# Peptides against a protein of PDB entry 6O8C: the designs that were tried, part 5

Target 1, 262 residues: chain A of PDB entry 6O8C
Amino acid sequence: VGLRYEKISLPKIHPRYDLDGDASMAKAVTGVVCYACRTASTLLLYQELMRKGVRWLVELVKDDYNETVHKKTEVVITLDFCIRNIEKTVKVYEKLMKVNLEAAELGEISDIHTKLLRLSSSQGTIESSLQDISSRLSPGGLLADTWAHQEGTHPRDRNVEKLQVLLNCITEIYYQFKKDKAERRLAYNEEQIHKFDKQKLYYHATKAMSHFSEECVRKYEAFKDKSEEWMRKMLHLRKQLLSLTNQCFDIEEEVSKYQDYT

## One batch from the design tools (peptide; made by RFdiffusion4, then SolubleMPNN)

Design b1_p8_4_s2 (from b1_p8_4 with D2E D7S)
Fold by OpenDDE base, seed 1:
Structure b1_p8_4_s2 (fold): chain B 262 residues (1-262), chain A 8 residues (1-8)
Amino acid sequence: as target 1 above (262 residues)
Amino acid sequence: PELPLPSL
């Protein structure tokens, strides 16, 4: 998962003055830095989209949590009601046994009561699990999305704009070198300007590629790695919530079997 | 061929 980009490097810059070679080199450098600008923009866009996706997923998981809590609450109410009814029934049968020997029915009801109490004890485990999930989703929890705002590159960093400025300088020199090539021979002063511009080209290109690698690529990779880890944890949490919901349904189904005795 | 400049 993640954007694939090609590893780019600057072409070798020869120190020798050569109008044809220098124009060709400048063209290649312009191409590489242009690719860096486009890639940086794409990487930024991806991260912004991922941040939106993270926020969306957080809200989705919160909704799943609330639904699970609601279902748990429903089951607790139902179970408590059944327990209270069975307890009343047990008391009635205990009184009746003093008058009539209905020992078999009392035994069955007592067994049902014991089963319901066991089911009730499992609710504590579900509640503890829900509390753990809530703590993890809370601000400052292990699944907080704070990392998405801190990691990676942001529009405010102006990395693409900074690269574009350097690209513009490089492109201007390239176009000049294309003109110089067309002249085939430069006067002494123009030759010295060409040599100086070649040094500027190298400086701008190196600065652009360093900025791209250190501020765009490296930070993107860090964001990507954190996003993948966080996403896996969130998906696992959703599965846990689903499991808890299913446990609630299972308990509800089991309780429904005993409602005929109430 | 003109190198396509990245659109700002």
Scores: peptide ipSAE 0.041, ipTM 0.779, DockQ to the pose 0.030
Fold by OpenDDE base, seed 2:
Structure b1_p8_4_s2 (fold): chain B 262 residues (1-262), chain A 8 residues (1-8)
Amino acid sequence: as target 1 above (262 residues)
Amino acid sequence: PELPLPSL
């Protein structure tokens, strides 16, 4: 689940000259754009932390993969050794049968041999599954983390700094509008300046909110969606690895039952 | 009044 943020919008800017209303409006605009700056910073931080988390998780899963491969190799060696020993035993009993001794024991050992060969055949399937997992984790694979570096916002984009510049311009106008309000009435020239500054305020605010929406929020949402998709796939992969590990342990346990015959 | 920060 990604960060939740409130949908922000600019207050309605009335075209009428009103010193009290304009000061109040400017205050509200300053608040909204300030929120956008803080939100953009938080969204950036979240994405950077998520990128670190993604890299960490990839390494963890690679370690799990390597452990599974190691376990599989161990089981293969043990199984092959057991098969070879049982095959020797079968040959001995076959020779003894020519001398009329123990047909019943030969049957049991032969059945064990058949079971071990079946277990050995399953190793190919495990190997194929491990190769598939390896391919998915490899660079360019379906579970590659390249998206984490491409999607979303980055410190290099300077989005927070760009918004902060606009916020500074807006804040200066707001402070002037507080002074204008305190004067209660402006001379004609000061009134014209106030009207012009109100247009500048609108321009800066609109630019800030557009930048916030298009360059911060939209890209963040794309990053979030991609991260959720990737995380689901990684969870499934980890379950597959666990299943393969368990299959190796099951084979090892079964082989251990027949080691007494070797 | 400060607008609330994004929540996790």
Scores: peptide ipSAE 0.035, ipTM 0.735, DockQ to the pose 0.021
Fold by OpenDDE base, seed 4:
Structure b1_p8_4_s2 (fold): chain B 262 residues (1-262), chain A 8 residues (1-8)
Amino acid sequence: as target 1 above (262 residues)
Amino acid sequence: PELPLPSL
C-alpha cells in the first residue's frame, strides 16, 4: 500500500563558467524540481484520500459495534427468558415428584438448566470484550483517528505552493541561461549576472529539495507507516466484532435446542 | 515543450 515515487537528486553543479554546461544544468535542475512539485501534489492527494478512507472505516466499524451490541442484547433477553422458563418447569417437576412422578425427566431438565447458566456466564466475557472495543474506539482510545489529522502533509501546509514559487524562480533562470547560451559570449556585466544567477539557482534548488525531502517525503512516509499500523489494528478489531457476533449466534442456536422443554 | 523527467 502507498504511492511509489522515484528518488530524485539534483545534478552536480560545476563551479566553472560554461554557457552550454550551465544551460544544461539549469534544465536538469528545473526538471528535478518540477518532478518534486508534482510528486508533492500527488503525495498530498493520496493522504487526503486516505484520510477520507480512515473516516469511512471508523464509521463502518462503529456500525459493526452497534450491531454486535444489539445482537448481544437480543441473546441475553432470549437466554434469560429460557432460563426463567426452565426454572419454572423444574419447580413444577419438584412438586410433582412429591406426588410419585418419575425423577428421570427432572434430571434432564436440571442438566439443561445447568447448560443454560453456563451460556449465561459466557455473556459476561462478551460484554467485557465489547467494553474493551468501545474504549479503543472512543475519543482518545488506542484506535482513535486523531493521528490522521496530525501525521503527514496537509493542504494548509502550502508545501506544493512553496515548491512552485521556488520552481518559478529556477525556471526563470533556466530561460535566461538558454538565452545566454544562444549569445555564445557575454559581456563582462552579463557574465557576472550569469554567475550570480547560478548561485541563486543553486540556493533555490537546494531549498526546494530540502523542503521536498523533509516536509513532503518524510512526513508522507510517517503517515503511510502510521496508517498501515492503524489499518491492521482496525481490521483485527472488526474481526473480533465478527467473532463476538458469531458467538451470540452460536448461543442462540444452542438455546433453540432446549425450547422443547420450555 | 514539457521538461522530460530526469532519467535516473
Scores: peptide ipSAE 0.034, ipTM 0.752, DockQ to the pose 0.030
Fold by OpenDDE base, seed 3:
Structure b1_p8_4_s2 (fold): chain B 262 residues (1-262), chain A 8 residues (1-8)
Amino acid sequence: as target 1 above (262 residues)
Amino acid sequence: PELPLPSL
Protein backbone atom coordinates (compact mmCIF):
# COMPACT_ATOMS: atom_id res chain seq x y z
CA VAL B 1 0.00 0.00 0.00
CA GLY B 2 1.86 3.04 -1.28
CA LEU B 3 1.01 6.71 -1.19
CA ARG B 4 -1.28 7.77 -3.95
CA TYR B 5 -0.24 10.88 -5.77
CA GLU B 6 -1.80 12.52 -8.76
CA LYS B 7 0.09 12.74 -12.00
CA ILE B 8 0.83 16.39 -12.44
CA SER B 9 1.83 18.13 -15.63
CA LEU B 10 2.95 21.62 -16.43
CA PRO B 11 0.50 23.85 -18.21
CA LYS B 12 1.28 24.74 -21.78
CA ILE B 13 3.55 27.73 -21.98
CA HIS B 14 2.67 29.82 -24.98
CA PRO B 15 5.46 31.78 -26.61
CA ARG B 16 3.19 34.78 -27.21
CA TYR B 17 3.60 37.78 -24.98
CA ASP B 18 0.39 38.20 -23.00
CA LEU B 19 0.43 39.80 -19.58
CA ASP B 20 -2.84 38.23 -18.46
CA GLY B 21 -2.02 34.83 -19.91
CA ASP B 22 1.52 34.86 -18.58
CA ALA B 23 0.37 35.72 -15.06
CA SER B 24 -2.21 32.94 -15.19
CA MET B 25 0.31 30.48 -16.57
CA ALA B 26 2.87 31.44 -13.93
CA LYS B 27 0.27 30.92 -11.22
CA ALA B 28 -0.53 27.48 -12.56
CA VAL B 29 3.14 26.55 -12.83
CA THR B 30 3.68 27.71 -9.26
CA GLY B 31 0.83 25.49 -8.13
CA VAL B 32 2.15 22.44 -9.98
CA VAL B 33 5.69 22.81 -8.70
CA CYS B 34 4.38 23.48 -5.20
CA TYR B 35 2.48 20.22 -5.41
CA ALA B 36 5.63 18.47 -6.58
CA CYS B 37 7.54 19.79 -3.57
CA ARG B 38 4.89 18.62 -1.14
CA THR B 39 4.55 15.28 -2.85
CA ALA B 40 8.29 14.75 -2.83
CA SER B 41 8.35 15.49 0.88
CA THR B 42 5.52 13.07 1.54
CA LEU B 43 7.13 10.35 -0.55
CA LEU B 44 10.37 10.82 1.34
CA LEU B 45 8.61 10.61 4.69
CA TYR B 46 6.85 7.45 3.63
CA GLN B 47 10.11 5.82 2.62
CA GLU B 48 11.77 6.76 5.89
CA LEU B 49 8.85 5.27 7.78
CA MET B 50 9.03 2.12 5.68
CA ARG B 51 12.76 1.80 6.37
CA LYS B 52 11.99 1.84 10.08
CA GLY B 53 9.31 -0.75 9.55
CA VAL B 54 11.69 -2.95 7.57
CA ARG B 55 14.27 -2.84 10.35
CA TRP B 56 11.63 -3.67 12.91
CA LEU B 57 10.38 -6.62 10.88
CA VAL B 58 13.91 -7.97 10.43
CA GLU B 59 14.39 -8.00 14.19
CA LEU B 60 11.02 -9.65 14.69
CA VAL B 61 11.87 -12.40 12.22
CA LYS B 62 15.26 -12.90 13.85
CA ASP B 63 13.48 -13.42 17.15
CA ASP B 64 11.15 -15.94 15.51
CA TYR B 65 14.19 -17.71 14.10
CA ASN B 66 15.93 -17.84 17.47
CA GLU B 67 12.82 -19.24 19.13
CA THR B 68 12.57 -21.93 16.47
CA VAL B 69 16.23 -22.84 16.88
CA HIS B 70 15.78 -23.03 20.63
CA LYS B 71 12.76 -25.29 20.31
CA LYS B 72 14.56 -27.51 17.82
CA THR B 73 17.49 -27.84 20.21
CA GLU B 74 15.18 -28.78 23.07
CA VAL B 75 13.50 -31.45 20.98
CA VAL B 76 16.83 -32.88 19.84
CA ILE B 77 17.96 -33.25 23.45
CA THR B 78 14.70 -34.90 24.45
CA LEU B 79 14.71 -37.20 21.46
CA ASP B 80 18.32 -38.24 21.97
CA PHE B 81 17.61 -39.01 25.60
CA CYS B 82 14.60 -41.10 24.67
CA ILE B 83 16.57 -43.00 22.01
CA ARG B 84 19.34 -43.79 24.49
CA ASN B 85 16.85 -45.11 27.01
CA ILE B 86 15.07 -47.26 24.45
CA GLU B 87 18.40 -48.63 23.27
CA LYS B 88 19.21 -49.66 26.84
CA THR B 89 15.82 -51.31 27.13
CA VAL B 90 16.35 -53.17 23.86
CA LYS B 91 19.65 -54.51 25.14
CA VAL B 92 18.01 -55.72 28.34
CA TYR B 93 15.25 -57.48 26.46
CA GLU B 94 17.71 -59.05 24.06
CA LYS B 95 19.46 -60.56 27.05
CA LEU B 96 16.18 -61.74 28.49
CA MET B 97 15.12 -63.37 25.22
CA LYS B 98 18.06 -65.67 25.61
CA VAL B 99 16.21 -66.88 28.73
CA ASN B 100 12.76 -67.61 27.05
CA LEU B 101 10.95 -64.25 27.34
CA GLU B 102 8.14 -63.40 24.91
CA ALA B 103 9.32 -62.00 21.57
CA ALA B 104 6.26 -59.71 21.44
CA GLU B 105 7.57 -57.18 23.95
CA LEU B 106 10.91 -56.94 22.21
CA GLY B 107 9.10 -56.39 18.93
CA GLU B 108 7.15 -53.47 20.34
CA ILE B 109 10.23 -51.84 21.81
CA SER B 110 12.11 -52.37 18.57
CA ASP B 111 9.29 -50.71 16.67
CA ILE B 112 9.42 -47.75 19.03
CA HIS B 113 13.16 -47.54 18.50
CA THR B 114 12.64 -47.53 14.73
CA LYS B 115 10.04 -44.76 15.01
CA LEU B 116 12.34 -42.66 17.17
CA LEU B 117 15.16 -43.08 14.67
CA ARG B 118 12.82 -41.87 11.93
CA LEU B 119 11.97 -38.84 14.03
CA SER B 120 15.66 -38.25 14.55
CA SER B 121 16.25 -38.34 10.80
CA SER B 122 13.66 -35.58 10.35
CA GLN B 123 15.78 -33.33 12.54
CA GLY B 124 18.32 -33.17 9.75
CA THR B 125 15.70 -31.72 7.42
CA ILE B 126 14.65 -29.16 10.02
CA GLU B 127 18.28 -28.21 10.58
CA SER B 128 18.83 -27.79 6.85
CA SER B 129 15.75 -25.59 6.60
CA LEU B 130 16.91 -23.46 9.52
CA GLN B 131 20.32 -23.08 7.92
CA ASP B 132 18.68 -21.95 4.68
CA ILE B 133 16.60 -19.40 6.57
CA SER B 134 19.67 -18.19 8.43
CA SER B 135 21.56 -17.76 5.17
CA ARG B 136 18.69 -15.74 3.69
CA LEU B 137 18.55 -13.45 6.74
CA SER B 138 22.32 -13.03 6.94
CA PRO B 139 24.11 -9.98 5.60
CA GLY B 140 24.21 -10.33 1.84
CA GLY B 141 21.39 -12.87 1.95
CA LEU B 142 18.31 -12.71 -0.24
CA LEU B 143 16.26 -11.19 2.57
CA ALA B 144 18.82 -8.66 3.72
CA ASP B 145 17.47 -5.14 4.12
CA THR B 146 20.34 -3.54 2.19
CA TRP B 147 17.92 -2.60 -0.59
CA ALA B 148 16.08 -0.29 1.81
CA HIS B 149 19.23 1.81 2.15
CA GLN B 150 19.98 1.80 -1.56
CA GLU B 151 16.58 2.13 -3.21
CA GLY B 152 14.40 5.20 -3.16
CA THR B 153 15.07 8.71 -1.99
CA HIS B 154 16.89 9.81 1.13
CA PRO B 155 17.03 13.03 3.13
CA ARG B 156 20.67 13.38 2.13
CA ASP B 157 19.65 13.70 -1.52
CA ARG B 158 18.04 17.06 -0.69
CA ASN B 159 15.47 16.62 -3.42
CA VAL B 160 12.82 18.60 -1.57
CA GLU B 161 15.24 21.44 -0.95
CA LYS B 162 16.30 21.48 -4.59
CA LEU B 163 12.68 21.62 -5.68
CA GLN B 164 11.98 24.35 -3.15
CA VAL B 165 14.75 26.50 -4.60
CA LEU B 166 13.22 26.16 -8.04
CA LEU B 167 9.78 26.88 -6.61
CA ASN B 168 11.11 30.05 -5.02
CA CYS B 169 12.47 31.23 -8.36
CA ILE B 170 9.19 30.43 -10.08
CA THR B 171 7.18 32.14 -7.36
CA GLU B 172 9.26 35.27 -7.68
CA ILE B 173 8.57 35.39 -11.40
CA TYR B 174 4.88 34.78 -10.77
CA TYR B 175 4.71 37.74 -8.40
CA GLN B 176 6.45 39.89 -10.97
CA PHE B 177 4.01 38.76 -13.65
CA LYS B 178 1.16 39.64 -11.33
CA LYS B 179 2.59 43.16 -11.07
CA ASP B 180 3.14 43.30 -14.81
CA LYS B 181 -0.49 42.35 -15.34
CA ALA B 182 -1.57 45.17 -13.07
CA GLU B 183 0.39 47.63 -15.19
CA ARG B 184 -1.59 46.46 -18.24
CA ARG B 185 1.20 47.73 -20.50
CA LEU B 186 4.94 47.56 -20.09
CA ALA B 187 7.61 49.78 -21.52
CA TYR B 188 9.93 48.18 -24.03
CA ASN B 189 12.64 47.32 -21.50
CA GLU B 190 10.17 45.86 -18.99
CA GLU B 191 8.56 43.88 -21.78
CA GLN B 192 11.93 42.39 -22.68
CA ILE B 193 12.58 41.53 -19.03
CA HIS B 194 9.16 39.90 -18.86
CA LYS B 195 9.96 37.79 -21.90
CA PHE B 196 13.29 36.72 -20.41
CA ASP B 197 11.65 35.89 -17.10
CA LYS B 198 9.11 33.80 -18.94
CA GLN B 199 11.95 31.78 -20.41
CA LYS B 200 13.53 31.43 -16.98
CA LEU B 201 10.22 30.28 -15.56
CA TYR B 202 10.00 27.66 -18.27
CA TYR B 203 13.48 26.37 -17.55
CA HIS B 204 12.95 26.31 -13.79
CA ALA B 205 9.62 24.58 -14.14
CA THR B 206 10.96 21.99 -16.57
CA LYS B 207 13.94 21.35 -14.35
CA ALA B 208 11.69 20.97 -11.31
CA MET B 209 9.34 18.55 -13.01
CA SER B 210 12.17 16.51 -14.47
CA HIS B 211 13.83 16.30 -11.09
CA PHE B 212 10.54 15.38 -9.46
CA SER B 213 9.82 12.65 -11.98
CA GLU B 214 13.29 11.17 -12.24
CA GLU B 215 14.72 11.64 -8.77
CA CYS B 216 11.60 11.47 -6.62
CA VAL B 217 8.78 9.56 -8.27
CA ARG B 218 10.76 6.97 -10.21
CA LYS B 219 12.99 6.13 -7.26
CA TYR B 220 10.00 6.00 -4.94
CA GLU B 221 8.22 3.55 -7.23
CA ALA B 222 11.32 1.37 -7.36
CA PHE B 223 11.52 1.45 -3.57
CA LYS B 224 7.84 0.61 -3.28
CA ASP B 225 8.09 -2.34 -5.64
CA LYS B 226 11.16 -3.68 -3.89
CA SER B 227 9.48 -3.21 -0.52
CA GLU B 228 6.43 -5.17 -1.59
CA GLU B 229 8.55 -8.00 -2.96
CA TRP B 230 10.69 -8.12 0.15
CA MET B 231 7.69 -7.98 2.46
CA ARG B 232 6.07 -10.92 0.69
CA LYS B 233 9.24 -12.96 1.06
CA MET B 234 9.57 -12.07 4.73
CA LEU B 235 6.00 -13.07 5.45
CA HIS B 236 6.58 -16.36 3.69
CA LEU B 237 9.72 -16.93 5.73
CA ARG B 238 7.79 -16.32 8.95
CA LYS B 239 5.32 -18.97 7.85
CA GLN B 240 8.20 -21.35 7.22
CA LEU B 241 9.54 -20.71 10.70
CA LEU B 242 6.12 -21.36 12.16
CA SER B 243 5.90 -24.60 10.23
CA LEU B 244 9.28 -25.71 11.54
CA THR B 245 8.25 -24.82 15.07
CA ASN B 246 5.10 -26.88 14.68
CA GLN B 247 7.14 -29.80 13.40
CA CYS B 248 9.27 -29.58 16.52
CA PHE B 249 6.17 -29.61 18.70
CA ASP B 250 4.81 -32.59 16.81
CA ILE B 251 8.03 -34.50 17.36
CA GLU B 252 8.05 -33.57 21.03
CA GLU B 253 4.50 -34.79 21.42
CA GLU B 254 5.31 -38.06 19.69
CA VAL B 255 8.39 -38.59 21.85
CA SER B 256 6.34 -37.96 24.98
CA LYS B 257 4.23 -41.01 24.16
CA TYR B 258 7.29 -43.22 24.37
CA GLN B 259 8.83 -41.72 27.48
CA ASP B 260 6.61 -43.95 29.60
CA TYR B 261 8.44 -46.98 28.21
CA THR B 262 11.79 -45.66 29.27
CA PRO A 1 -5.54 34.58 -3.00
CA GLU A 2 -3.42 31.83 -1.45
CA LEU A 3 -3.01 28.86 -3.73
CA PRO A 4 -5.28 26.22 -2.24
CA LEU A 5 -3.26 23.43 -0.69
CA PRO A 6 -3.78 20.44 -2.93
CA SER A 7 -5.59 17.94 -0.76
CA LEU A 8 -3.57 14.78 -0.63
Scores: peptide ipSAE 0.033, ipTM 0.750, DockQ to the pose 0.026

Design b1_p8_4_s3 (from b1_p8_4, 3 letters changed)
Fold by OpenDDE base, seed 1:
Structure b1_p8_4_s3 (fold): chain B 262 residues (1-262), chain A 8 residues (1-8)
Amino acid sequence: as target 1 above (262 residues)
Amino acid sequence: EELPLPSL
């Protein structure tokens, strides 16, 4: 989802000298190029806001990652401690079984030990998943935000200012054409100036619309598409982190059931 | 189209 803008085009410019028609045409051209300037400014603002949002989301996901790593580490420590205690208990019962036939209790403790070792093995999978996530978030990784600084339009490009200069030239000609219209008839020299200004108007207008289309709209659309793709990947990664966190909690809960045997 | 020259 991005900014919606209307596709704009220049009105048809008739080659015929007509003071009423030329004033009307110049007004329409001024309106179109004015819309282009405003749209370019809005598109730029959107991209700058999105860049801020991207940076914010990167930091948020890094925090989520660090929390998940912390939780995983906590669970590993707890699990390893529980395993060590159960192993000590197993050794004690093995010694006692030589004296007293407590085979049933030893069997239960041995089963617990086996279950804990299975849980410990799952930690390796969680670790590998966290390492993958870390690699993707790292500089040069698949989820790096370097694209946000490269793609699209930037204030340093001065696209809005360039369009505004052209709009100013167009607007001045439009105001002159309004005056020319009010005169109803021009002298020969003024008529030639009017015709020349009409050519200048066309030149400025076409330059403005080309710049708007190629440098503002096209680059914005590329930025938008890339941002949407990246955003989907980041949201998926956050879901993965949440899943890993939940797995850690599940393991912690299961380990807590066996702490009474330690 | 050639730019019309104003006549002096």
Scores: peptide ipSAE 0.026, ipTM 0.713, DockQ to the pose 0.114
Fold by OpenDDE base, seed 3:
Structure b1_p8_4_s3 (fold): chain B 262 residues (1-262), chain A 8 residues (1-8)
Amino acid sequence: as target 1 above (262 residues)
Amino acid sequence: EELPLPSL
């Protein structure tokens, strides 16, 4: 889960004036910051896609929940109907027993009634479990998707654009250093400009890498970690819903065995 | 002349 990216670092910037070294260093810095821009863009895209996926999954699980609730309701109605019919049958057989008829059948029907009442009692546990699931999916619940909108990086942060501006400044200096290298030797004033531009390069590069690390990578990692935790919990919840659905089907099947006695 | 650049 998550995008893999290579850990990037700035090359060592030597304080010594060296036209060949400075051009090579500037080229390397340009490459690193360019990679940071592309990586930041990719990380942003991933997070935006994940946010869409999270919203989709929430709606899917809500639909699964509603279907389970519906099935539970159907089973309750069927079970209650069966119980009422068995209770009527018990009363009829109790009257017949007073004339010494069908005592064995009354015992069997009474046992069925007891089993149905046990099944009815289990509905309370299913209801409680559904209520727990509903509470977890509700706004402010433990499985709310609010984190997906808060955590990570967003297009509105304009991190990629900010990095691109710094990259443009760095690239301009790199092209100048490439020209300076071609001259092999600079006049005093040009040398002073070169030294000043090297300081600017360092400043822009450091700013870019700090921004990338703190505002892109760190926030992405936090988003990723939260997304993994949330996804694990959501998958577990879906399994719980499936279990509850199966319990409803099992009860329905058991009730169907006794419908012939009603 | 050395630039006052901290080593990265």
Scores: peptide ipSAE 0.022, ipTM 0.694, DockQ to the pose 0.127
Fold by OpenDDE base, seed 5:
Structure b1_p8_4_s3 (fold): chain B 262 residues (1-262), chain A 8 residues (1-8)
Amino acid sequence: as target 1 above (262 residues)
Amino acid sequence: EELPLPSL
C-alpha cells in the first residue's frame, strides 16, 4: 500500500574533459533531478491527502463512539427500571409467602431478578471498554493523530522548491554544455569555465539527490508505515465499537422478555 | 586534463 515510485540514481560522472560526454552526462543528471522534483511533489500531495483522510476517520470513529455510548445509556436506564420493578415484586411475594401463598411464582421472580443482576454486571464491563476506547481516542492517547502532523513531509518544509532551485542551476549548466558541444572546441578560458561548471553540476546534483533521499523519501516512508499501523488500529477499534453496540442490543432484547413481569 | 572529482 502507498505510492509507488522508481528508484533513481545519478549517472556516473567521468573526470575526463569531453564536450560530447559532458553534454550527455548533464542531460542525464537534469532528467534524474527533474524526476526527483516531480516525485517529491507527488509524495507531498499523497501525504496531505492522507492527513485529510486521517482527520475524517477520527471524526467518524468519534461519532460511532458517541452513538454506542448513547445506546449503552438507554439500555442501562431500561435495565435499571426493570430491576427496580422486579425487586418490588419480590418483596410483595416474600410477604405473601409468610401467609402461605404463591411459592412457585416467588421462585420464578427471584430467578429473573438474579438474571437481571448478571446483565447489570455485564454493563459495567461494557462501560469499562468504552472508557478504554475514549482514553485511546483522547489527546495523547494511543490512537491520537498527532503523528500525522509531525511525521513525513509538509508544504512548509519547501522541499520541492529547494529541489527546483537546484534543478534550475543544473539545467542552466546543461544548456551551456549543449552550446559547448556545438562549438566542438573551446578556447583555453572557456575550457576552464566548462571544467569549473562541471564541478558545480556535480555538487548541485549531489545536494539535490541527498535532499531528495533524506528529506523527502525517508520521511515519506516513515509517514507511510505509521499511517498503515494507525489505520489497522482504528479499523480494529471500529470493530470493537460494533461489538459493544451489538452487546447492548442483545441485553435490551433479553430485558424485553422480562417486561411482562413488571 | 582531468577534472578533479570528489570521492563519491
Scores: peptide ipSAE 0.023, ipTM 0.698, DockQ to the pose 0.156
Fold by OpenDDE base, seed 2:
Structure b1_p8_4_s3 (fold): chain B 262 residues (1-262), chain A 8 residues (1-8)
Amino acid sequence: as target 1 above (262 residues)
Amino acid sequence: EELPLPSL
């Protein structure tokens, strides 16, 4: 879930010279661009925090992976030990059968051996799945976090600072328009300056809003979308790891039933 | 329309 922000637009700038209207318009423009600056800063902060969160989650999933690998290894050792013990028992009973002893027990032990071998064969599938997961988490893998460093906006882009410069220019003109309004009437030269400053205001405001839209908002939305996609995949991966861990526990439990025969 | 320069 990304940050919610309001879609802002510049007020309509009337071409007519009107000291009261122009002061009011300039105030509104200042407010809009000020909001853009604050929003851009917030969007940047969000992305930086998300990047930290992404890195944290990657490390967490790597830990989960390592734990699963460890558990798998433990189960393999236990299973192999059990198989070897059962094989020894089978050989003993086979020798005893030559003396007409205990055919029923040999059958049972042989069945256990067959079951254990089947469990052992499943370890290959678990290993293959773990290798796939490792590949996906590796640098250049499908779940690599490289996108988090590429997508979105960064402090190095200086977007907030660029917007702040434009806001300063706009604010200066706004304060002049407040003074002009207080005069109620301007001389011809001052009127022409006011008209020129109104054009500058429009230029700065348009530039600010274009920059905000194209370089802040659009890139943020791309980052957000990519982060959501990646997060879904990472959560699915964690579920896969959990499933593999559970399979290891299931095998361990089954092996424990036969340890009494060893 | 280029705003005319203020006449000194």
Scores: peptide ipSAE 0.026, ipTM 0.716, DockQ to the pose 0.119

Design b1_p8_4_s4 (from b1_p8_4, 3 letters changed)
Fold by OpenDDE base, seed 3:
Structure b1_p8_4_s4 (fold): chain B 262 residues (1-262), chain A 8 residues (1-8)
Amino acid sequence: as target 1 above (262 residues)
Amino acid sequence: MELPLPEL
């Protein structure tokens, strides 16, 4: 999961004055920093899309939770109704046993009552599991999406714009070095300017690549790692909700078998 | 000459 990008590095900058070499180097540096700008923009876009996806998934899982709670509530009502009816039937049979009725039917009804009470006890486990899930989804819970707003890069950081400013400075020097190359030989003053511009190019390039690495890539990787961990936990939680829903259906089906005795 | 966009 995540965007794949190529590891970029600055070309070696030779200290020697060479108009052909310096123009070629400046072209390569421009290419690398241009790639960094585009990559930073793409990484930012990915994170913004992921933040939207995270919010959407949180709401989806909340809906799944509410549906599971609703189903659990329906089953509890049905089970409680069935228990009350069986308890009434048991009381009737206990009165009739005083009049020589077959102990076998009372035994069967008593066994059904015992089974229903066991099913009722299992509802406590489902409730506890739903409460755990609710606590994890709550604000400040282990599955809160606060990390998505804190981690990574944001449009407000203006990282792409900062890199673009540096790229513009580098590109200007590259175009000058292309002109200098066309002259084949510079006057002494122009040669000194070229040497100073080469130092500026190095400074801007190093600053751009450091900013890209530290403020774009590193933060993106941290966001990515947290997003993968969080996504795994959310998918597991959805499976837990599905399991709890299925347990509710299983209980409802079992209770339905005893409704004919009530 | 626009530097060709690296294919993403």
Scores: peptide ipSAE 0.025, ipTM 0.705, DockQ to the pose 0.026
Fold by OpenDDE base, seed 5:
Structure b1_p8_4_s4 (fold): chain B 262 residues (1-262), chain A 8 residues (1-8)
Amino acid sequence: as target 1 above (262 residues)
Amino acid sequence: MELPLPEL
């Protein structure tokens, strides 16, 4: 999941004075830097939307966790009640057997008691798993969302605005070179200005592409990689919570089968 | 979700 962008490069800038070539080159440079500005804006928007999505997913998973903890607590109460009732029944039957009653019923109740104690032991494993999940979701845990605020680009960096300023300078030179081409021949002073403007265009274009690559693209790629890793871990954790919830329901269903014997 | 680049 990510924005696909094309790797763009500046056209070759020839040092030779050529009004037709220079106008064509300036048009191409304007196009490339315009694409960089639009791409940088889109990359920023994507990251801001992802940050909102990350926060939303964290709250959703916290709610799922709280529901699982609640369900586990209900099952523990029900199971403990059932165990206590079966233990009372076992004690009554043990007393009655001392007075010549049938051994078969005591055997069945003792087997139920053993099964319930095994279910009770599984609650300790569920509790340990919930504690692990809680630790991972906690501030500073392995699934903390701090990376979403540290990695990538932010509106405060003003990268789009910086690129737009450079694009404006390049666009002005392009429009001048289009006029120079229409004149077919420049006076000596105008020719010198054209040569200086060509150097400025090169400088602005190089600065724009360096800024785009280093401050926009590279940081976006780092954010993307972190987001993919984090999202995979969060989805796995959510599956673990669902599994624990299902285990609680399975235990509750098994306990319900034995309530008719109490 | 791949955001499409606007066509130039």
Scores: peptide ipSAE 0.021, ipTM 0.674, DockQ to the pose 0.015
Fold by OpenDDE base, seed 1:
Structure b1_p8_4_s4 (fold): chain B 262 residues (1-262), chain A 8 residues (1-8)
Amino acid sequence: as target 1 above (262 residues)
Amino acid sequence: MELPLPEL
């Protein structure tokens, strides 16, 4: 989900000298470049907000990771305790079997021990998955947020200010063309100045629109695409963490069924 | 979010 902006283009500039037409054209150009300035500012603000959101999401996912690691640790402690107790019970029953007692119960306890050892083996897979996630979240990992500081436009680029300077030059010419229109007819020297200012207007407008397209819009689109890709990966990682947490709960629940034998 | 055109 990104900001939608309208594709803006400069109006056609007629080469003919026409005080009414030139004032109207200059008004339209001023409007287009004003839109570019506002749009560039909004695109910059969006990117700055997204950078804050990225940092926030990184911390949130680190918290989810730490919670999952904590839960895994609790389950490991519980499982290891249960295994040790079952192993003690097995040793007691093995001694009793030498006296010809309780063969059926030893079979059941041995089966429980085998199940618990299988659960313990699954903890190694969870640990490996957590280590992979940690590596991806680490500095230089696949989910590092370095792209958010590199891609797009930044306040330091001064793109909005550069566009505003060009807009000011254009606006000054527009206001002069409004005055020229009010005079209905210019003296020869004033007419030549008007023609020259029309060329300056075109130059400033073209420069503004080029800068807007190449330095604002294009870089914003690149930032947007990177942000969407990264966001999908982060959301997937959060789902993986939740899955690992649930696996820990499932193991804990299964272990609880055998605590009555301890 | 659609950016509104400036009123000219």
Scores: peptide ipSAE 0.027, ipTM 0.699, DockQ to the pose 0.019
Fold by OpenDDE base, seed 4:
Structure b1_p8_4_s4 (fold): chain B 262 residues (1-262), chain A 8 residues (1-8)
Amino acid sequence: as target 1 above (262 residues)
Amino acid sequence: MELPLPEL
């Protein structure tokens, strides 16, 4: 879930000299660029919070992975121990059969041995899946968080500060146009200054909105899209780890049923 | 008219 922001556009700037219109236009431009500054700051904050969340989730998934590996290792040890004990029992019964003892118990123990060997073979699939997960979480893997440091906007880009400088210039011109409006009529020189400042206002406003669109909004959207994709993949990986853990518990439970024969 | 703040 990303931040929603309104698409803002600059008001139309009329080329006609009009003290009332120019003051009103300058006020509107100031409002739009002020909104861009606040929005850029909010978008930056969101991305910084998301980067913290990404780092936290990576560590959480690494912990889930380590727990799954630990559980798998315990189950393998238990299973291997049970297999070795059953194999010893089979060998004892095979020796006893050579001396005319009952074949029925040997059949049951041999069937248990076969089942345990099948469970042991499934551990290879779990191991392969854990190895795949490890490779994906490793530095340079498909689920590495390196993108979070590359995509989007960062405090080091100083986008908010750059926009604030332009906003300050625009605001100064707006306050002058408010004074010019109060005079109702300007002398020729002051009128020429007003016309020149109107061009500066347009230049600063256009620069601010281009910077906001290209360096703030576009990069934020790219970060958002990539974060959503990465998050879906991480959540799927967590579900995969949980499935592998459950498979380990299922094997452990099945092995426990045969402990009475060891 | 105040421009609305970005919604989360």
Scores: peptide ipSAE 0.022, ipTM 0.669, DockQ to the pose 0.021

